# Peptides against a protein of PDB entry 7AE7, part 23

Target 1, 321 residues: chain A of PDB entry 7AE7
Amino acid sequence: KVYKDLREFLEVLEQEGQLIRVKEEVNPEPDIAAAGRAAANLGKNQPAVFFEKIKGYKYSVVTNVHGSWQNHALMLGLDKNTSTKDQFYELNRRWDKFPVPPNVVKREAAPCKENVIDKDINLFEILPLYRINEQDGGFYISKASVVTADPEYPDDFNKLNVGTYRIQVKDRDRVGIQALAMHDIAVQLEKAEAENKPLPIAITIGNNPLVTFMASTPVGYNQNEYEFVGALQDGVPMDIVKSDLYDHLYVPAGSEVVLEGHIIPRVRTVEGPFGEFPGSYSGARLQCEVKIDRITHRTNPIFENLYLGIPWTEIDYLMAL

## One batch from the design tools (peptide; aimed at target 1 P28)

Design b2_p13_8_s3 (made by RFdiffusion4, then SolubleMPNN; from b2_p13_8, 5 letters changed)
Fold by OpenDDE base, seed 5:
Structure b2_p13_8_s3 (fold): chain B 321 residues (1-321), chain A 13 residues (1-13)
Amino acid sequence: as target 1 above (321 residues)
Amino acid sequence: SVNDELLARSNAN
């Protein structure tokens, strides 16, 4: 089975008993994190947790989407009881199909383009933001697939990077991003900053689960994560669409929310602390700042965010392969 | 174009 978007995957998770739906209104804090921890305590069969109603917000949150081996099997379109060994075997078998180029769909065919916000941008109106960990220095977008290109080779699709980075909300239209030197985004940013130019960026939220998986999986600088998604879909191309602001950036057609903007050149602001692991906070550091210039989103967008409460965390499953 | 490159890759596989 192949998923076009997060919604199709959530439907399967629910059918397979791997999604808990919370229908009652919850407080963003501490209820989201608490429910995530409660789900994690269910052991190896940890479900995703979908919050339909969040006090003070219009839209929904889902957490722990990748938070179990069962969810991981289902992501691969396998039986939920597929062994970790067989999942690994199948992953490797499919990996050898790289590259599988994506389909570029028309704007009108892309669900992520259903709604547009280009004025008076306020992230809090679109995303039910909350502190993931009690001591976090702010609200984090922890499960975004961030799209950037090489500013020297903007038309080289091989250099289009889709990565996962720590993103702190800084203002209504601003986020901090942790771009470490080892990340492909840092190479691209360095080139932009050398010329004192903004780096175009699209921060995509709520994707096809294989997009999120590949965004968290290190690949070569000259390898496109979307072509790996097609490989992991056993040769079925994924659907991408051109960004609204940039000709050279392509986003998943099915993204729940797309934040289009730019990294401000040579600006660094305080970011953190963030609880990357239970009981471990990274210190506050000066990090890059992104200005959001445009938002596109699906109607009733689902905010997918990481569960980080107790081991095994969702990150542990995303990195275990 | 990106489309041409993607098409070229799809035909090479």
Scores: peptide ipSAE 0.021, ipTM 0.393, DockQ to the pose 0.013
OpenDDE base, seeds 1, 2, 3, 4: peptide ipSAE 0.009, 0.005, 0.009, 0.013; ipTM 0.364, 0.339, 0.380, 0.405

Design b2_p13_8_s4 (made by RFdiffusion4, then SolubleMPNN; from b2_p13_8, 5 letters changed)
Fold by OpenDDE base, seed 5:
Structure b2_p13_8_s4 (fold): chain B 321 residues (1-321), chain A 13 residues (1-13)
Amino acid sequence: as target 1 above (321 residues)
Amino acid sequence: SENDELLARSNAN
């Protein structure tokens, strides 16, 4: 089984009993985090939690999508009861298929292009933002697949980076991003900032689960995460589409939300704190700032966000494979 | 174009 988008995966999770729907209206705080913790307490069969109605927001949230070994098995298109050993074996077998180049689809064929916002951008109108942890310094987008390119080699697809980074919402059209020196995005940003140029960026939310998985998996600087997604799909290419603002940035065709913008060169603003792990907060730091210039999104976009409530956290599963 | 390279790689596999 291969998934084109998050929605196809959520359908399978629901069919397999690995998704809980919360149909009643919830408060974004504390109910989302509380329900995530409650789901985590269900033991090894931790389901995704889908919140259909959030007070003060138009759209839905899903969390804990990768939050169990069963969900990981299903992500790989395996039986949900596939052992961790067999999942690892299958992952390694498929990894050897790298590279499997993606299909570039037409704009009209990409669900992420159904709606466009290019004026009066307000992230709060598109994303049901909430504090993931009680003591977070703000709202975080914690499960985005962030697309950047090498500004020296913008047409080198091998240098196209798809990574997961800590992103704090700073304003209606601004986010802080933690680009650490060990991240490929930091190399690309350094090159842009050396020339005092903005770094083009696409922050993609609600993706094919293997895109999210690969965005959280370290690969070589000259290796494209989309080509690994195709490998992990057992040789089936994933679908990507050109970004609206940048010819050299490609986003997953099925993304629920795409935030297109730029990292402002040589600007640093206060970001944090954020509870990366239960009881552990990374302090406030000066971090990069992104201006959002354009949003594309599916109709009734689903905000996929990370569950960080109780160990095992969703990150623990994403890092364990 | 980057698209042509992607297509070329996709066709080569």
Scores: peptide ipSAE 0.033, ipTM 0.536, DockQ to the pose 0.013
OpenDDE base, seeds 1, 2, 3, 4: peptide ipSAE 0.017, 0.019, 0.016, 0.017; ipTM 0.570, 0.500, 0.470, 0.512; seeds 2, 3 fail the geometry check

## One batch from the design tools (peptide; aimed at target 1 Y130 K170 P273 S282)

Design b2_p14_1 (made by RFdiffusion4)
Pose (drawn by RFdiffusion4):
Structure b2_p14_1 (pose): chain A 313 residues (1-149, 158-321), chain P 14 residues (1-14)
Amino acid sequence: KVYKDLREFLEVLEQEGQLIRVKEEVNPEPDIAAAGRAAANLGKNQPAVFFEKIKGYKYSVVTNVHGSWQNHALMLGLDKNTSTKDQFYELNRRWDKFPVPPNVVKREAAPCKENVIDKDINLFEILPLYRINEQDGGFYISKASVVTANKLNVGTYRIQVKDRDRVGIQALAMHDIAVQLEKAEAENKPLPIAITIGNNPLVTFMASTPVGYNQNEYEFVGALQDGVPMDIVKSDLYDHLYVPAGSEVVLEGHIIPRVRTVEGPFGEFPGSYSGARLQCEVKIDRITHRTNPIFENLYLGIPWTEIDYLMAL
Amino acid sequence: VNIPEFTSESDREP
């Protein structure tokens, strides 16, 4: 099976006993992070946890989506009990199908274009943002796929919420931004960027794939789907930016020129906090989202947690 | 929507 969006994958997870629904209202902190740690602590057949009600927020959160070998195998379309070695072999075989060019769809056909917010941008009205770890510098978006511009790149970068319409980003960790970053800051011009949240599991998996192999990213997702191309759609504001047609939330924005502010600290996969450093800020100019969006976020702590599964094979 | 204090600054080292 191939998943057009996060919601089809969550459907499969729930049918397979790999998704737990929390119906009672929970507080943002520390409840969501504590549940993410507990789900990771179950050791075997760790499920995704779906929070339907978060105090003070309108929408729902899902966590630990990738956080088990069962979830990982179901992401690949295999039986949930497929051994880790057999998943490795299946990934090794599909790796060679690269490239599979993506299908570009019309705006009216992309579920991520159902709702538009073009003014008075407020991330908190859409995303139930919360603190992941006690010493984090702020509320984080820890599982977004970021699109920048064959020269189109998708990657995962931690994003700290700074204001209702502003976030932080480590721009010098995106090693295609940094030729256009010099030109843009030298000329005081903005650099367009797209932040996608709530994606097909293979899109997130591809976004966590090593940068050393300069692939074409979306064409790699078609390879992981064993030759089935993925659907992408042009962003509203920037014609050279394409986002997954099924994303739950799309934040279209730009990197603010000549602005450095304190970002962090935040957790890193080696199990420790990073330090706080001066980083770039991104202004959100537009939000498009699916009706009743789902905030797919990730807990990170002492290994093994979901990030280890996203990096393993 | 409820918007609590969500960000601060720190001088923490790695």

Design b2_p14_1_s1 (made by RFdiffusion4, then SolubleMPNN; from b2_p14_1, 8 letters changed)
Fold by OpenDDE base, seed 2:
Structure b2_p14_1_s1 (fold): chain B 321 residues (1-321), chain A 14 residues (1-14)
Amino acid sequence: as target 1 above (321 residues)
Amino acid sequence: MEIPEFYRESTAQA
């Protein structure tokens, strides 16, 4: 099976018993992180956790979408009980189909374009933001697929980068991005900053699970992650759409939320700390800052965020779900 | 192909 978007995948996860739906209103803190930790204690078959109602917010959160081998098998459109060995075999078999170019769909056909916000931008109105870890220095968007291009070769589709980066919310319309030197975005940013130019960016949230998978998988600088998504879909192209602000940036057509903006050249602000690993935090650093200039989103957008949690021993919260 | 870090993190807690 191939998934057009996150919603189709969540439906399959639910059908396969790999999604817990929390229907009761939760507090963004600590309940989301606590419930995520509780779900991790359910054993090897860790489900996704879908929070329908979050106090103070309009929209839902889903976590742990990729959090198990069962979910990984389902992402590949395999039986959930497919062995790890067979999953890797199938991944490798499909990888050899690269490149599979994406389909560029019309704006009117792209679900991510259903709603537009181009003034009075407030990320808190669109995303149910919460601290993932108790000691986090702020709210993180930890599972976004970030789209950037080479500013010297903006029309070279092979240099279009789709990556996963740590993103801290800084203000209503600003985020910090951790662009490490090893990331392709850092190369592109360096080129833009050399000219003291903004780097165009699209931060996409709530994608086809293979987009999220590929955005977190290192590939060559001259390899487009969307063409790997098509390969991993066993030769079925994924659907992309042109960004609203930039002719050279393309986003997944099915994204729940797209934050379009620019990295401010030669500006660095404090970002972090963030609990990247259970019981460990990366320190605060000076990182790049993005101005959000436009948001497009699906109606009732789902905020997909990373689940991070130490196994919590209190069984009692599982009985309250 | 490396397993994505987020996936490793989500599964290492299991």
Scores: peptide ipSAE 0.023, ipTM 0.481, DockQ to the pose 0.030
OpenDDE base, seeds 1, 3, 4, 5: peptide ipSAE 0.024, 0.022, 0.014, 0.005; ipTM 0.617, 0.622, 0.429, 0.422; seeds 1, 3, 4 fail the geometry check

Design b2_p14_1_s2 (made by RFdiffusion4, then SolubleMPNN; from b2_p14_1, 8 letters changed)
Fold by OpenDDE base, seed 1:
Structure b2_p14_1_s2 (fold): chain B 321 residues (1-321), chain A 14 residues (1-14)
Amino acid sequence: as target 1 above (321 residues)
Amino acid sequence: MEIPEFYRESSAQA
């Protein structure tokens, strides 16, 4: 089975008993994090947790989408009871299908383009933001697939990078992003900053689960994550669409939310702390700042965010490769 | 590719 978007995957998770739906209105804090922790305590078969109603917000949150081996099997379109060994063998078999080029769809065919916000941007109106950990220095977007390109080779699709980075919300239209030297985005940013130019960026939220998976999986600088998604879909291309602001950036056609903007050149602002692991906070750091210039989103967008709880967190499954 | 240790550990715990 192949998924076009997060919604198709969530439907399967629900059908397979791997999603808990919370229908009652919850407080952003502490209820989202508390319910995530409670779901993790249900044992090895940790379900996704979908919050339909969040006090003070218009839209929904889902957490722990990748948070179990059953969910991982289902992501691969396998039986949920497929052994971890067999999941690995199947993943490796599909990996050898690289590259599988994506389909570029028209703007009108892309669900992520259903709604546009191009003025008076307020991230809090679109994303039900909450502190993942009680001591976090702010609100984090922890499960975004961030799209950037090489500013020297903007037309080289093989240099298009889709990565997962720590993102703190800084203001209504500002986020901090952690671009470490080991990340392809850091190479691209260095080139842009050398010229004192903004780096174009698209922060995509609520994707096809294989996009999120590949965005968390290191690949070569000249390898496109979307072409691996097609490989992991057993040779079925994924659908991408051109960003609204940039001709050279392509986003998943099915993204729930796309934050388009730019990394401000040569600006660093305080970001953190963030509880990357239970009881362990990464210190505050000077990080890059992104200006959000445009938002596109699906109607009733789902904010997919990382679950951080007990050992064997969602991050462990995403980093397992 | 070698099976990542993560997949080995998880298969042993299953």
Scores: peptide ipSAE 0.008, ipTM 0.461, DockQ to the pose 0.017
OpenDDE base, seeds 2, 3, 4, 5: peptide ipSAE 0.008, 0.005, 0.010, 0.000; ipTM 0.478, 0.372, 0.456, 0.428; seeds 2, 4 fail the geometry check

Design b2_p14_1_s3 (made by RFdiffusion4, then SolubleMPNN; from b2_p14_1, 8 letters changed)
Fold by OpenDDE base, seed 4:
Structure b2_p14_1_s3 (fold): chain B 321 residues (1-321), chain A 14 residues (1-14)
Amino acid sequence: as target 1 above (321 residues)
Amino acid sequence: MKIPKFYSESTAKA
């Protein structure tokens, strides 16, 4: 089984008994984080948790999507009871199929383009934001697949980076992003900042689960994560679409929300603290700031976000293979 | 061992 988007995966999780649907209205805090922590601790099944109604917000949240071996097997299109060993062997077998180039679809064929917000941007209207841990310095987007390119080689598709980074919401149309020197985004940002230019960025939320998996997986600077997604789909290309603002940035066609904007050159603002693995807090630091210039989203977008803390949590499953 | 792209420097083993 191959998934076009998060929704197809959530449907399979629900059919397989790997998703809990919470239909009652919940409080963003502490209920979502509490459920994420609980789901990580709930025996052997560790289901995803889907919140249909969140007090003060219009849209839904899903967490713990990758938070079990069963969910990981299903992500690979395997039987949910496939052993970790067999999942590992299958992942490695498929990895050798790299590269599998994605299909570029037309804008009208991309579900992420159903709605556009290009003025009066307010992230709180589109994302049901909450604190992941009680001591977090703000609201975090913890499971985004962030798309950037090399500003010197914008048309080199092999240098297109899809990564997961810590993102703190700073304002209605601004987020802080942690671009560490060890990550490909930092190399690209350094090049942009050397010329005092903005770095184009697309922050994608709620993706095909293999996109999220690859975004969390380190690859070579000249290796495209989308081409690995196709490999992990056993040779089936994934669908991507051109971003609205940038000809050189491509996003997953099925993304629930796409935040298009730019990293502001040579600006640093306070970000954190954030509760990280294994339950230690990183101190507040000066981090990059992103201006959001455009949002595209599916109708009734699902905010996929990740709980993290004392192991094992969803993050540990994303790293385990 | 895969290091998640979102780990802070404080979690990077020196």
Scores: peptide ipSAE 0.028, ipTM 0.686, DockQ to the pose 0.041
OpenDDE base, seeds 1, 2, 3, 5: peptide ipSAE 0.015, 0.014, 0.029, 0.023; ipTM 0.588, 0.599, 0.691, 0.662; seeds 1, 2, 3 fail the geometry check

Design b2_p14_1_s4 (made by RFdiffusion4, then SolubleMPNN; from b2_p14_1, 7 letters changed)
Fold by OpenDDE base, seed 3:
Structure b2_p14_1_s4 (fold): chain B 321 residues (1-321), chain A 14 residues (1-14)
Amino acid sequence: as target 1 above (321 residues)
Amino acid sequence: TLIPKFYSESDAKA
């Protein structure tokens, strides 16, 4: 099975008994983090948790989407009881189908373009933000697929990078992003900052589960994550659409929310602390800052976010294969 | 550090 978007995957998770739907109104803190931690630590079959109603917010949250071997098997379109060994062999078999080029769809065919916000940007109106861990220095977007390009080769689709990075919300229209030197985004940012230019960016939330998987998987600088998504779909191309602000950036057609903007050149601001994947806190550090200039989103967008802490949590499943 | 891209393409095959 191939999924066009997060919603098709959530439907399958629910049909397979791998999604808990919380219909009662919850407090964003501590209820979402507590449920994410419980889902990670309870039993051998960790379901996704879908919160329909969050107090003080308009939209829903889903967590633990990749948080089990059963969910990982279903992501690959396999039986939920497929062994980790057989999942690994199937993943490797499909990996050898790279490259599978994506389909570029028209703007009017892309669900991520249903609604536009281009003035009075307020992230708190679109995303039900909460603390992932109690000691976090703010609200984090932990499961975004971030799209950037090489500013020297903007038309080279093989250098288009789709990555997951630590993102702290800093203001209504600003986020901090951790662009570490070991990541392709840091190479692209260095080139932009050398010229004192902004780096164009699209932060995408609530994607096809294989896009999220590939955004968490390192590939070569001249390899496109979307072409691996097509390979992992057993040779079925994924659908992408041109961003609204930038001709050279393409986003998943089915994204729940797309934050379009730029990394401000040579600006660094305080970010953190944050609860890390080993179950330790990182201290506050100076990080890059993104200005959000435009939002596109699906009607009633779902905020997909992950809980992380002492292993084994959702992030460990994303990095295990 | 939430560094989801920690493991190399070779580590994903190991």
Scores: peptide ipSAE 0.055, ipTM 0.733, DockQ to the pose 0.028
OpenDDE base, seeds 1, 2, 4, 5: peptide ipSAE 0.008, 0.017, 0.049, 0.038; ipTM 0.591, 0.599, 0.734, 0.696; seeds 1, 2, 5 fail the geometry check

Design b2_p14_2 (made by RFdiffusion4)
Pose (drawn by RFdiffusion4):
Structure b2_p14_2 (pose): chain A 313 residues (1-149, 158-321), chain P 14 residues (1-14)
Amino acid sequence: KVYKDLREFLEVLEQEGQLIRVKEEVNPEPDIAAAGRAAANLGKNQPAVFFEKIKGYKYSVVTNVHGSWQNHALMLGLDKNTSTKDQFYELNRRWDKFPVPPNVVKREAAPCKENVIDKDINLFEILPLYRINEQDGGFYISKASVVTANKLNVGTYRIQVKDRDRVGIQALAMHDIAVQLEKAEAENKPLPIAITIGNNPLVTFMASTPVGYNQNEYEFVGALQDGVPMDIVKSDLYDHLYVPAGSEVVLEGHIIPRVRTVEGPFGEFPGSYSGARLQCEVKIDRITHRTNPIFENLYLGIPWTEIDYLMAL
Amino acid sequence: PLPEPVNNTELSDP
């Protein structure tokens, strides 16, 4: 099976006993992060946890989506009990199907274009943002796929919420931004960027894939789907930016020129906090989202947690 | 009610 969006994958997870629904209202902190740690602590058949009600918010949160070998196998379309070695072999075989060009769809057909917010941008009206770890510098978007511009790149970068319409980003960790970053800051011009949240599991998996192999990213997702191309759609504001047609939330924005502010600290996969450093800020110019969006976020702590599964094979 | 954003303004080591 191939998933067009996060919601089809969550359906499969729930049918397979790999998704737990929390119906009672929970507080943002520390409840969501504590549940993410507990789900990771179950050790075997760790499920995704779906929070339907978060105090003071309108929408829902899902966590630990990738955080088990059962979830990982179901992401690949295999039986949930497929051994880790057999999943490795299946990934090794599909790796060679690269490239599989993506299908570009019309705006009216992309679920991520159902709702538009073009003014008075407020991330908190859409995303139930919360603190992941006690010493984090702020509320984080820890599982976004970021699109920048065959020269289109998708990657995962931790994003700290700074204001209702502004976030932080480590721009010098995106090693395609940094030739256009010099030109843009030298000429005081903005650099367009797209931040996608709530994606097909293979899109997130591809976004966590090592940068050393300069692939075409979306064409790699078609390879992981064993030859089935993925659907992408052009962003509203920037014609050279394409996002997954099924994303739950799309934040279209730009990197603000000549602005460095304190970002962090935040957790890193080796199990420790990073330090606080001066980093770039991104202004959100537009939000498009699916009706009743789902905030797919990720807990990070002492290994093993969901990030280890996203990096393993 | 919706909460407000939280930010650290100080530099620190890992």

Design b2_p14_2_s1 (made by RFdiffusion4, then SolubleMPNN; from b2_p14_2, 5 letters changed)
Fold by OpenDDE base, seed 2:
Structure b2_p14_2_s1 (fold): chain B 321 residues (1-321), chain A 14 residues (1-14)
Amino acid sequence: as target 1 above (321 residues)
Amino acid sequence: MLPEPVNSTTLSEA
């Protein structure tokens, strides 16, 4: 089975008994994190947790989407009881199908384009933001697939990067992003900052689970993550659409939310702390700042965010690959 | 933030 978007995957998780729906109104803190920890205590068969109603917010949150070997098997379109060994075998077999180029769909065919916000941007109106860890220095967007291009080669699709980065909400229309020197985004940012130019960016939230998986998987600088998604879909291309602000940036057609903007050149602001591991926090650091200039989103967008808590976390499964 | 992928070899032995 191949998934077009997060919603198709959540439907399968629910059908397979790998998703818990919380229908009662919850407080964003501490209830989301507490319910995530409670789900993690279910052992090896950790379900996704979908919060339908969050006090003070309009939209829903889902966590722990990749948080088990069963969810990982289902992501690959396998039986949920497929052994870890057989999942790795199948992953490796499909990896050899790279590259599988994506389909570029029309704007009118892309669910991520259903709604537009281009003025009075407020991230808190679109995303039910909460602290993931009690000691976090703010609200984090932790499962975004961030799209950037090489500013020297903006039309080179092989240099289009889709990565996962630590993103702290800084204001209604600003986020901090951690671009470490080892990440492809840091190479692209260095080129933009050398010229004192903004780096175009699209921060995509709530994707096809293989997009989120590939955005967390290091690949070569001249390899496109979308072409690996097609390979991992056993040769079925994924659907992408052109961003609204930038002709050279393409986003997953099915994204729940797309934050389009730019990294402000040569600006660094305080970001953190964040609980990257249970009981371990990375300190506050000076990080890059993104201005959000446009939002596109599906009607009733789902905010997909990481579950962080006791091992095994969703991160442990994403890193075990 | 997904922590940097820890090399897959260590989790298969646990």
Scores: peptide ipSAE 0.007, ipTM 0.511, DockQ to the pose 0.027
OpenDDE base, seeds 1, 3, 4, 5: peptide ipSAE 0.007, 0.009, 0.006, 0.007; ipTM 0.462, 0.527, 0.481, 0.442; seeds 3, 4, 5 fail the geometry check

Design b2_p14_2_s2 (made by RFdiffusion4, then SolubleMPNN; from b2_p14_2, 5 letters changed)
Fold by OpenDDE base, seed 4:
Structure b2_p14_2_s2 (fold): chain B 321 residues (1-321), chain A 14 residues (1-14)
Amino acid sequence: as target 1 above (321 residues)
Amino acid sequence: MLPEPVVSTELSEA
């Protein structure tokens, strides 16, 4: 089984008993985090948790999408009861299929383009934002696949980076992003900032689960994560679409929300703390700032966000494979 | 965002 988008995956999770729907209106805080913790306490078979109604917001949240070995098996299109060993074996077997180039679809064929916001941008109108932890310095987008390119080689598709970064919402149209020196985005940002130029960025939310997986998986600077997604789809290309603002940025065609904008050169603002991030990540630091210039989104977009809490966290599963 | 893939030895044993 191959998934075009998050929705197809959530449908399978639900069919397989790996998704809980919370149909009652919840408060963003503390109910989302509390329900996530409750789901984590269900043992090894932790389901995704889908919040249909969130007080003060129009749209839904899903969390813990990758939060179990069953969900990982299903992500790979395997039986949910596939052993961890067999999942690893299959992942490694598929990894050797790299590269599998993505299909570039037309704008009209991309679900992420169903709606456009290019004025009066307000992230709070699109994303049901909440603090994951009480100690968090703000609202985080914790499971975005962030697309950037090398500004020196913008047409080199192999240098297109899709990564997962800590993103704090700072204003209606501003987010802080943690670009650490060990991340490919930091190399690209350094090049842009050397020339005092903005770095084009697309922050994609609610993706095909293999996109999210690959965005969390370190690869070489000259390796494209989308080509690994195709490999992990057992040789089936994923669908990407050109961003609206940038000819050189491609986003997953099925993304629930795409935040297009730029990292502001040579600007640093306080970001954090993020309470669940261990060690060097938990502190408040001066981090980059992104201006959001355009949003595209699916109708009734689902905000996929990371569940953090008592181990096993969703991060543990994303890093385990 | 994700820390280096800590091959959690605990996950390999589970």
Scores: peptide ipSAE 0.007, ipTM 0.490, DockQ to the pose 0.025
OpenDDE base, seeds 1, 2, 3, 5: peptide ipSAE 0.006, 0.007, 0.006, 0.000; ipTM 0.462, 0.503, 0.494, 0.385; seed 2 fails the geometry check

